# Designs tried in a protein design run: peptides against a protein of PDB entry 3T6J. Part 123

Target 1, 375 residues: chain A of PDB entry 3T6J
Amino acid sequence: PIVESYIGFIESYRDPFGSRGEFEGFVAVVNKAMSAKFERLVASAEQLLKELPWPPTFEKDKFLTPDFTSLDVLTFAGSGIPAGINIPNYDDLRQTEGFKNVSLGNVLAVAYATQREKLTFLEEDDKDLYILWKGPSFDVQVGLHELLGHGSGKLFVQDEKGAFNFDQETVINPETGEQIQSWYRSGETWDSKFSTIASSYEECRAESVGLYLCLHPQVLEIFGFEGADAEDVIYVNWLNMVRAGLLALEFYTPEAFNWRQAHMQARFVILRVLLEAGEGLVTITPTTGSDGRPDARVRLDRSKIRSVGKPALERFLRRLQVLKSTGDVAGGRALYEGYATVTDAPPECFLTLRDTVLLRKESRKLIVQPNTRLE
Target 2, 372 residues: chain A of PDB entry 3T6J as posed
Amino acid sequence: PIVESYIGFIESYRDPFGSRGEFEGFVAVVNKAMSAKFERLVASAEQLLKELPWPPTFEKDKFLTPDFTSLDVLTFAGSGIPAGINIPNYDDLRQTEGFKNVSLGNVLAVAYREKLTFLEEDDKDLYILWKGPSFDVQVGLHALLGHGSGKLFVQDEKGAFNFDQETVINPETGEQIQSWYRSGETWDSKFSTIASSYEECRAESVGLYLCLHPQVLEIFGFEGADAEDVIYVNWLNMVRAGLLALEFYTPEAFNWRQAHMQARFVILRVLLEAGEGLVTITPTTGSDGRPDARVRLDRSKIRSVGKPALERFLRRLQVLKSTGDVAGGRALYEGYATVTDAPPECFLTLRDTVLLRKESRKLIVQPNTRLE

## One batch from the design tools (peptide; made by RFdiffusion4, then SolubleMPNN)

Design b2_p16_2_s2 (from b2_p16_2, 11 letters changed)
Fold by OpenDDE base, seed 2:
Structure b2_p16_2_s2 (fold): chain B 375 residues (1-375), chain A 16 residues (1-16)
Amino acid sequence: as target 1 above (375 residues)
Amino acid sequence: MELGRGPTGVVSFDGY
């Protein structure tokens, strides 16, 4: 088998300032079959990048073909096992040297294992479809998230010599209609500028890219989905995201006004964006469970994903990227923290919903690391 | 050793 590994101070999720990496490492075996799908995605990446909702001037000048591999993890040492990885985490290096993507396939498989009777917050009619397509949709999401999420976008930089990596005279900020007024200076990085929100903000951007691009038939075709199956994969992917946004409330600490998990915060933000879109796209309804205790239901109108959801996500995603590219920390923080705020204000009453989420919380899944044998 | 600074290019297992 082809063996891959990495080790070092890599992910900064545990640092409140998003700057210091946790020491982690893994050993994994390449899943050739799944890797082939990601290779096809890589082959289409340059074209798919053009589908993202920002001007080419806000995208990388040169596409650097990355590696993308599906891995079956044998051992993982760290505070948590991810579903996918994009490295290096330095945006400047991603722009100049390229990057590598990995999907942790067997971790995903464990995540996909859902018992119908334990599946919370979904309508009964959605449960079977959700169970059927959660895995495949998540593969699509992870692939897009890593490759075209983390792998996309340009940071505007002024180097030590005063030279810009963009044309100051011709590049226009699509949100303001004005020339670019802010950028990263020498020594400034995404993490150093955006600090406490950097990790979650970037995860939100990457997740949003996944949702946005999964709507493209070419993406679904790459993963082997056509017709009704493709539409079901799209629906379940979006449904999973809005459900995850509700579940995210578990990771919010009201007393400290703090989020304890960057990805879950990101998913909550996306939920808020899609709720704000209105028009019956997403509905969260408090209910009473069969046990007589509080429950809730998330509904996603599949017929409104393209008409309502996509435009809302497009606008939001563009704003995320523009603010990131320009190093506009004030604007970025205002936008992101605005959506990340958890209150008990109607109609959603998120703090009350949080109590419901906690009440319905399932036991945390434990990943038992596999072993290998010769057959 | 520059501690890995960056938005963690990772999809979390949690929440799905």
Scores: peptide ipSAE 0.023, ipTM 0.629, DockQ to the pose 0.622; fails the geometry check
Fold by OpenDDE base, seed 3:
Structure b2_p16_2_s2 (fold): chain B 375 residues (1-375), chain A 16 residues (1-16)
Amino acid sequence: as target 1 above (375 residues)
Amino acid sequence: MELGRGPTGVVSFDGY
């Protein structure tokens, strides 16, 4: 078997300033069969990047073909086990030297194992479909998230010599219609500028890319889905995201007005964006469970995904990218914190819903190191 | 050109 590993200070999710990496490491074995799907995605990546909702001037000047591998993890040491990884985390290195994507396949498999009776916040009619397609839809989402989410977009930079990596006279901000008025100066990075929101903001951008591009027929074809199956995968992927946005409330601390998990904050933001779109796209309904205690249901109107959901997500995703590219911290913070705010305002009453989420919380899954044998 | 992003290269399975 092909063995892969890494070790070191890699992810800074535990640093309040988002700068200092946590020491982590893993040992994994390559899953060749699943890796082949991601290789097909890589082969289409340059074309799919053109489908993203920002001008080419806000995209990387040259696409560097990355590696993408599915891994079965034997051991992982760290505070949390990811489902996918894109490294290195430095945008400059990604642009100049390239990057590697990995999907932790057996970690995903654990996430897929859900008993129907324990599946919370879904309509009964959606549960069987959700269970059937959660795995496949998540494979699509992870692939897009890593490769085309984290792997996309350009930062506007002025180097130490005063040179720009963009044409100041011709590049137009698509949101304002004006020339570019802000950029990263020498020594400034994404993390240094956006600081406390940087990690969650970027995860939100990457998740949004996944939802947006999963609507493209070529993506579904790459993963082997056509016709009704492709539509079901799309539906379940979007449904999973809006459900995750509700579940995210577990990771909000009202007393401190802060989020404890960057990805869950990102998913809540996406839920808020899709709720704002209106037109019956997403509905969260408080209910009473069979036990007589509070419950809730999330409904996603399948017929509204393309007509209502896609345009809303497109506009939001473009704004995320433009603000990121231009280093507009004030605008970026205003946008992101606006959607990340949790209040008890009607109609959603998110703080009340949080109590319901906590009430219905399942025990955290314990991931145990497997053994491996050669047959 | 120093283009830093920070630790944003991970998809968490939490919440799914």
Scores: peptide ipSAE 0.026, ipTM 0.645, DockQ to the pose 0.709; fails the geometry check
Fold by OpenDDE base, seed 5:
Parts: structure tokens; sequence; C-alpha cells
Structure b2_p16_2_s2 (fold): chain B 375 residues (1-375), chain A 16 residues (1-16)
């Protein structure tokens, strides 16, 4: 078997300022079959990057072909086991040296094993479809998230010599119609500038890229989905995201006005964006469970994903990227924290919904490390 | 946010 490992100070999720890495390590075996799908995605990456909703001037000048591998984890040491990883965690290095993507396939498989009777917050008519396509749709989402989410976008930089990596006279901010007015100075990084929101903001951008690009037929074809299956994968991927946005409320602490998980905060933000789009795209309905206690249902109108959802996500995703590229911390914070705010305001009453989410919380899954033996 | 992270993302299986 092909063995891969990594070790070091890598992820900064446990640092409130997003600056200090946690010491992590894993040993894994390459899943060749799944890796082949990601290799096809990599082969199409340069073309797919052009489909992202920002001008080429806001994309990397040179595409550096990354590595993408599906891994079955044998051992993982850290505070949490991810489903996917994009490394290194330094945008400057990603831009100049490239990056590597991994999907932790057997970790994903554990997440897929949801029993129908335990599946919360979905309409009954969606449950079977959700169970059927959750795994495949998540493979698509993770691939896009890592490769084209974290792997996309340019930071505007002025180096120590005063040179810019963009043309100040010709590059236009698509949101303002004006020339670029802010950038990263020498020694400034994404994490140092955006600090407390940097992690969740970037996850939100990456998740949004996944949702946006999963609508592209070529992506579905790469993963082996066509016709009705492709449409079902799209639907379940979007449905999973809006459901995750509701589930995210578990990770909000009202007393401290803070989020305890970057990805879940990101998913809540996406939910808020899609709710704001209106037109019946997403609805959250409080209900009563069979036990007589509070429950809720999330509905996603399949027919409105492309007509309502895509444009809303496009605008939001473009704003995220533009603010990131220009180092506009004030604008970025205002945008992101606005959507990340949890109140009990109608119609959603998110604090009340949080109580429902906590009430319906599933038991935490235990991940047990596998053993290998010679046969 | 209690959990800070750099620009590189680990997809959490939580919520899926």
Amino acid sequence: as target 1 above (375 residues)
Amino acid sequence: MELGRGPTGVVSFDGY
C-alpha cells in the first residue's frame, strides 16, 4: 500500500486569533479508486476556476497543479479528525509553491452511516433520497471545497520592495467599480489581518465554492453522475448544507456571543444567505415531534436552486473573495459577522431554534482507529 | 469565535 503521513503545527482552529497551529499528525493509506476521481477533478481545475464568480484578476496568475489524494486514516493525533485537508495553511506558499489536498475517506464513511429514524430536521419525503446520496454528494462537496475552494483566489500584495502583484491602474474592484484601494503589505497574512474571523470566513468561502461549482455538469460527470442522478446529487448537496446550517446552532454560545466551530459557523452563514434570497428557496418550519416536544423541518425547493440559490450564492461568494483579495478587514468583518449573528428575531427565531436543535441533538459518534493485519 | 484557523480548511464531518 501507498502510505502517507503528515506531522507538525498545521491547523489553527484552537487559536482564537487563528495564528497558532495545533500539533497534529496522521498515518494513512492511499485509496487508489477514490483518488482517481480527484485526479480527474484536478485535471479540470484550471478550467473550472474560470467558472468562479470573480474576474481573472482576482484569481491566481498561474495555476499550480496540486496533488489530490483520498486517504484511509490508520491513526490521527489531534483535537479533531477532519473529512478533508488542504495544506499548507499559508496563502503565500499556496500561491507560490502550490498545495496538496487530501480527503479522509474512511472518516467520511463514518459520517455517512446515519439511520433514517435518527435523521433530524428533514421532511419525510427527502429522507430516503438524502440517505442515498449523502455520501456521494459529500465526496463532491469535499473535493470542490478543498481543491477549488481553498485552492482559488488571489491576495493582492505589496512586497517589501514596494512592488505590487497586480496592476493598480487597470484592476477594478467588481463590487465598487473603482480601482483597488487596499491590499496586504509585506508581512501581513490572511490570518494576521482577519484574525478572529479568518478561519470561519475561509471555510464559508470554500463551502460556497463547493455549492456553486457542483451545479456545473462537468463536475458531476467527473464523479460519475449524469441525468437524474446528477440532479439528485446537486439537490442533496444543497439540502445537506442548509440542514447543516441549522445544526450549526449547537455550536453557538449565546452567553458569550461566540461560535465554537469554524465550519459550522460557516454553514450557518450560508443558510442565512440562502434564507435571505427568499422566494421560497429555503424554509425552516417549527413542528412538534412524535414525542410531543419541539422539532423543526428544513425544506429546499429543488426548482429554485439555479434560479434563486445560485445567483444569491454568486453575489455572496464574489463579495467574500473581493474582500479577501483586497485585505478589507472592516468590510469583511461587517459582511461575515452580519450573517453570523444569532438572534431570536422573527421569522426564523434562531435562538428558539437552537433550543430545538439541542433538544434533538444526536449522540456524538465515536471514531475507533482500525487495525491492520496480514492475511 | 473561539476557534481560529488559517486560510486552509479542514472539512469537519460535524453537521453532516
Scores: peptide ipSAE 0.026, ipTM 0.652, DockQ to the pose 0.391; fails the geometry check
Fold by OpenDDE base, seed 1:
Structure b2_p16_2_s2 (fold): chain B 375 residues (1-375), chain A 16 residues (1-16)
Amino acid sequence: as target 1 above (375 residues)
Amino acid sequence: MELGRGPTGVVSFDGY
């Protein structure tokens, strides 16, 4: 078997300032069969990057072909086990040296093992479909998230010599119609500028890329989905995201007005974006469970994903990227924190929904080392 | 409550 490992200060999620990495490490075995799908995705990456909703001037000048491998984790030491990884986390290195992507396949499998009767917040009619396609849709989402989410976009930089990595005279901000008015100065990084929102903002961008690009037929074809199956994978991927946005409320602390998990905050933001789109795309309905206690249902109108959801996500995702590229912290914070705000305002009443989410919370699963056999 | 892990560049499905 091909063994992969890494060790070091990698992820900064546990740092309140988003700067200091947690020491972590893993040992994993390459899943060759699953890796082949991601290799096909890599082969299409340069083309798929052009489908993202920003001008080429906001994309990397040169595509650096990364590796993408599916891994079965034997051991993971850290505060949590991700489903996918894009490394290094330094944007400058990603832009100049390249990056590597991994999908932690067996971690995803654990997440898929939800029993139907324990599946919360979905309509009964969606549960079987959700269970069937959750795994495959996650593979798609992880691949897109890592490769084309974290792997996309350009930071506008002025170096120590005063030179720009973009043409100040010709590059236009697609949101304002004006020339670029802000950028990263020498020594400034994404994390240093955006600080407390940097991690969650980037995860939100990456998740949004996943949702946006999963609508592309080529992506689904790469993963082996066509026709009705492809549409079901799309639906379940989007449904999973809006459900995750509701579940995310568990990770919000009202008393401190803060989020305890960057990915979940990101998913809540996406939920808010899709709710704002209106037109019956997403509906969250408080209900009463069979036990007589509060419950809720999330409904996603499949027929409105492309007509309502995609345009809303497109606009949002473009704004995320433009603000990121230009280092517009004020604009970025205003946008992101606006969607990340949790109130009890109607119609959603998110703080009340949070109580429901907590009430319906499942016991935390423990991930243990797998039994591995070499034949 | 432990802060949920959410590294930039890592997809976490905690809470799903």
Scores: peptide ipSAE 0.026, ipTM 0.655, DockQ to the pose 0.267; fails the geometry check

Design b2_p16_2_s3 (from b2_p16_2, 12 letters changed)
Fold by OpenDDE base, seed 1:
Structure b2_p16_2_s3 (fold): chain B 375 residues (1-375), chain A 16 residues (1-16)
Amino acid sequence: as target 1 above (375 residues)
Amino acid sequence: MKLGQGPTGVVSLDGY
């Protein structure tokens, strides 16, 4: 088997300032069959990048073909096991040297092992569909998230010599219609500028890319889904995201007005964006469970994903990218923190919903490292 | 997950 590993100070999610990496390491075996799907995605990546809702001037000047592999993890040392990884985490290196993507396939499989009876916050009519397509939809989402999410976009930079990596005279900010007025100076990075929101903001961008591009027929075809199956995968992917946005409330601490998990904060933000779109796209309804205690249901109108959801997400995703590219921290923070704010304001009453989420919290999954043999 | 100088490159399974 092909063995892959990494080790070192890699992820900064546990650092409140997003600067200090946690020591991690894994050993994994390549899943060749699933890797082939990701290889096809890589082969289409340059084309798919053009489908993202920002001008080419906000995309990388040169596409660097990354590696993408599905891995079955044999051992993982760290505080959390991801579903996917894009490394290195340095934007400059990603832009100049390239990057590698991995999907942790057997970790995803653990996430798929949800019993129908324990599946919270979904309509009964959606549960079977959700269970059936959660895995496949997650494969799509992880692939897009890593490759085209984290792998996309350009930072406007002025180097130490005063040279710009963009044409100041011709590049127009699509949100303002004006020339570019802000950029990263020498020594400034995404994390250094956006600081406390950097990780979650970037995850939100990557997740949004996944939702946005999963609507593209070519993406679903790459993963082997066509016709009704493709539509079901799309639906379940979006449904999973809006459900995750509700579940995210577990990771909010009202007393400190902070989020404890960057990805879940990102998913909540996406939920808020899709709720704001209105028109019955997403509905969260407080209910009473069979036990007589509070419950909730998330409903996503499948028929409105493209007509209502996509345009809302498109605008939001473009704004995320433009603010990121231009290093507009004030604008970026205003946008992101606005959507990340958790209040008890009607109609959603998110703080009340949080109590429901906590009440319905599932037991923490135990991830056990596998035994492996050669046959 | 993200190391300080670049975007986070890890999908968390939290909440799924």
Scores: peptide ipSAE 0.035, ipTM 0.695, DockQ to the pose 0.496; fails the geometry check
Fold by OpenDDE base, seed 5:
Structure b2_p16_2_s3 (fold): chain B 375 residues (1-375), chain A 16 residues (1-16)
Amino acid sequence: as target 1 above (375 residues)
Amino acid sequence: MKLGQGPTGVVSLDGY
């Protein structure tokens, strides 16, 4: 077997300022069969990057072919085991050595183990479809999230010598129609500039890329889905995201007005974007459970994903990227914190819904370390 | 010219 490992101060999600890394490590074995799908995705990455909703001037100048592998984790040491990883997080290393994407395949398999009777907040008609396609749709989402989410977009930089990595005279901000007015200076990084929102904002961008690009036929084909199956994978992927946005309320602390999990905050933001799109795309309905206690249902109209959802997500995703590229912290914070705000305002009444989410909270799954032996 | 940069991260299992 091919063994992969990493160890060190890798991820900064536990730092409120997104700067201090947590010591983390894993040992894993390459799953060759699943890696083949991600290799096909990598082979199409340069083409798929062109489908993202920003001008080429906001994309990386040169495509560097990354590695992407599916890993079966043998041991993981850290505060939270992820489903996918994009590394390294050091800008200098990413530029000189490139980056690597991994999917933690056996971790995903644990997440796929959903019991129908425990599946909250979905319509009964969606539960069977959700259970069937949650795994496959999640593979698609993770692949897109890591490779084309985190792996996409350009930061406009002025180096220590005063040189720009973009043409100041010709590059136009697609949101304003004006020349670029802000950029990263030497020594400024994504995390240093965007600070408290950096991690969640980037996760939101990556998740949005996943939802947006999963609509592309080539993506579904790469993962082996065609016809009705492809449409079901798309539907379940989007449904999973809007459900996750509701579940995210568990990770909000009203008293402190803060989020305790960057990815869940990101998913809530996406939910808010899709709710704002209106036209019956997403509906959250408070209900009463069989136990007589509060419950809720999330409904996604699959027929409106392309007509309503895609345009809304396109506009939002473009704004995220433009603000990121230009280092516009004020604009980025205003946009992101606006969607990340949790109030009890009607019609959604999110604080009330949070009480329902907490009431219906599922027990955390325990991940047991596998053992290997020589035969 | 310095190439454009992108951040890295992880996908959490929370909410799935």
Scores: peptide ipSAE 0.043, ipTM 0.650, DockQ to the pose 0.444; fails the geometry check
Fold by OpenDDE base, seed 3:
Structure b2_p16_2_s3 (fold): chain B 375 residues (1-375), chain A 16 residues (1-16)
Amino acid sequence: as target 1 above (375 residues)
Amino acid sequence: MKLGQGPTGVVSLDGY
């Protein structure tokens, strides 16, 4: 078998300022069969990058073909086991040297096991479809999130010699219609500039890329979905995201006005964006459960994903990228913290919904050290 | 960077 591993100070999610890495490591075995879909995605990556909603001037100057593999994890030492990984965590290195993507296949397999009776916050009519397509839709989301989410976009930089990696005279900010007015100076990084919001903001961008590009027929074809199955995969992927945005409230601490989990904060932000789009795209309805206690239902109108959802996500995703590329911390913070704010304001009453989420909270899944054998 | 990062001690696929 092909064995992969990494170890070191890699992820900064545990640092409030997003700068200091947590020490972690894993040992895994390559799953060749599961890697084939991701290899096809890599083969289409250069073309799919052009489908993202920003000008080519905000994308990497040269496409560097990354590695993408599915891994069966034997051991993982760290605060949490991810579904996917993109490394290195340095934008300059990703732009100049390339990057690697992995999907943790056996971790995903554990996540796919959901009992219908324990599935919260979905309409009954959606539960069977959700159970059927959660796994496949999440494979699509992981691939897009890592490869085309974390693997996309350009940072505008002025180096130590005063040279720019972009043409100051010709590059136009698509949001303002003006020339570029801010950039990263020598020694400035994504994490150093955006600090407390850097990790969650980047995860939100990557998740948004996944939702946006999963609408593209070529993506679904790469993963082997056509016709009605492709539409169901899209629907379940979007449904899973809006549900996750509600579940995210568990990880908000009202007393401290802070989030304890970067990815869940990101998913809440996306939910807020899609709610803001209106037109009946997303509806969250407080209900009463069979036990007589508070419950809720999330509804996504399938027919409005392309007409309402996609344009809203496009505008939001473009703004995220433009603010990231230009190092506009003030604009980026205003945008992101605006959507990440949790209040009890109507009509959503998110703090009240949080109480419902906590009431319906289930035990988290645990993964134990597996055995492996040669046959 | 990771997808599905979660709190300490458990599978980090929160919300999914």
Scores: peptide ipSAE 0.066, ipTM 0.764, DockQ to the pose 0.159; fails the geometry check
Fold by OpenDDE base, seed 2:
Structure b2_p16_2_s3 (fold): chain B 375 residues (1-375), chain A 16 residues (1-16)
Amino acid sequence: as target 1 above (375 residues)
Amino acid sequence: MKLGQGPTGVVSLDGY
């Protein structure tokens, strides 16, 4: 088997300033069969990048073909095991040297093991579809998240010599209609500028890319879905995201006004964006469970994903990217923290919903490190 | 998961 490993101070999720890496390492075996679909995604990546809702001037000038490999993890040392990895974390290196994507296939497999009786906050009619398509939809989401999420976008930079990597005279900010007024200076990075929101903001961007691009027929075709199956995969992917946004409340600490998990914060933000879109796209309804205790239901109107959801997500995702590209920390923070704020304001009453989420909390899934054998 | 300073590149399964 082909063995891959990495070790070092890699991920900064646990740094309050998003800069200092946690010591982490893994050893994994390449899953050649599962890598094939991601290779097809890579082959389409350059074209799919053009589908993202920002001008080409906000995308990488040159596409650097990345690696994308599915790995079966043998051992993982760190605070948490991801489903996917995009490295390096440095945007400048991604732009100039390229990047590598990894799907941790056996970690995803664990996530696919959903028990119907434990599936909270969904309508009964959605549960069977959710169970059926959760796995496939996760494959799509992870692939898009890593390759086209983390792998997309350009940072505007002025180098040490004062040269810009963009044309200051011709590049227009699509949000303002004006020339670019801010950029990264030499030595400034995404993490150094956006600090406390950097990790979650980027995860939100990547998750949003996944939702946005999963609507593209070519993506579903790459993953082997067509017709009604493709539509069900899309629906379940979006449904999973809005459900995750509700579940995210578990990771909010009201007393400290902080989030304890960057990805869950990101998912909550996406939920807020989709709720703001209105028009009955997403509905969260407090209910009473069969046990007489508080419960809730999340409903996603599948017929409104493209008509209401996509445009809302498009606008939001473009704003995320533009603010990231221009290094506009003030604008980025205002946008992101606005959506990440948790209050008990109606109609959602998120703090009250949080109590319901905690009440209905499932036991955390544990991954037992696998072993290998010769056959 | 990513190396070094920059946006993180990891899908977490928390909440799923």
Scores: peptide ipSAE 0.036, ipTM 0.695, DockQ to the pose 0.520; fails the geometry check

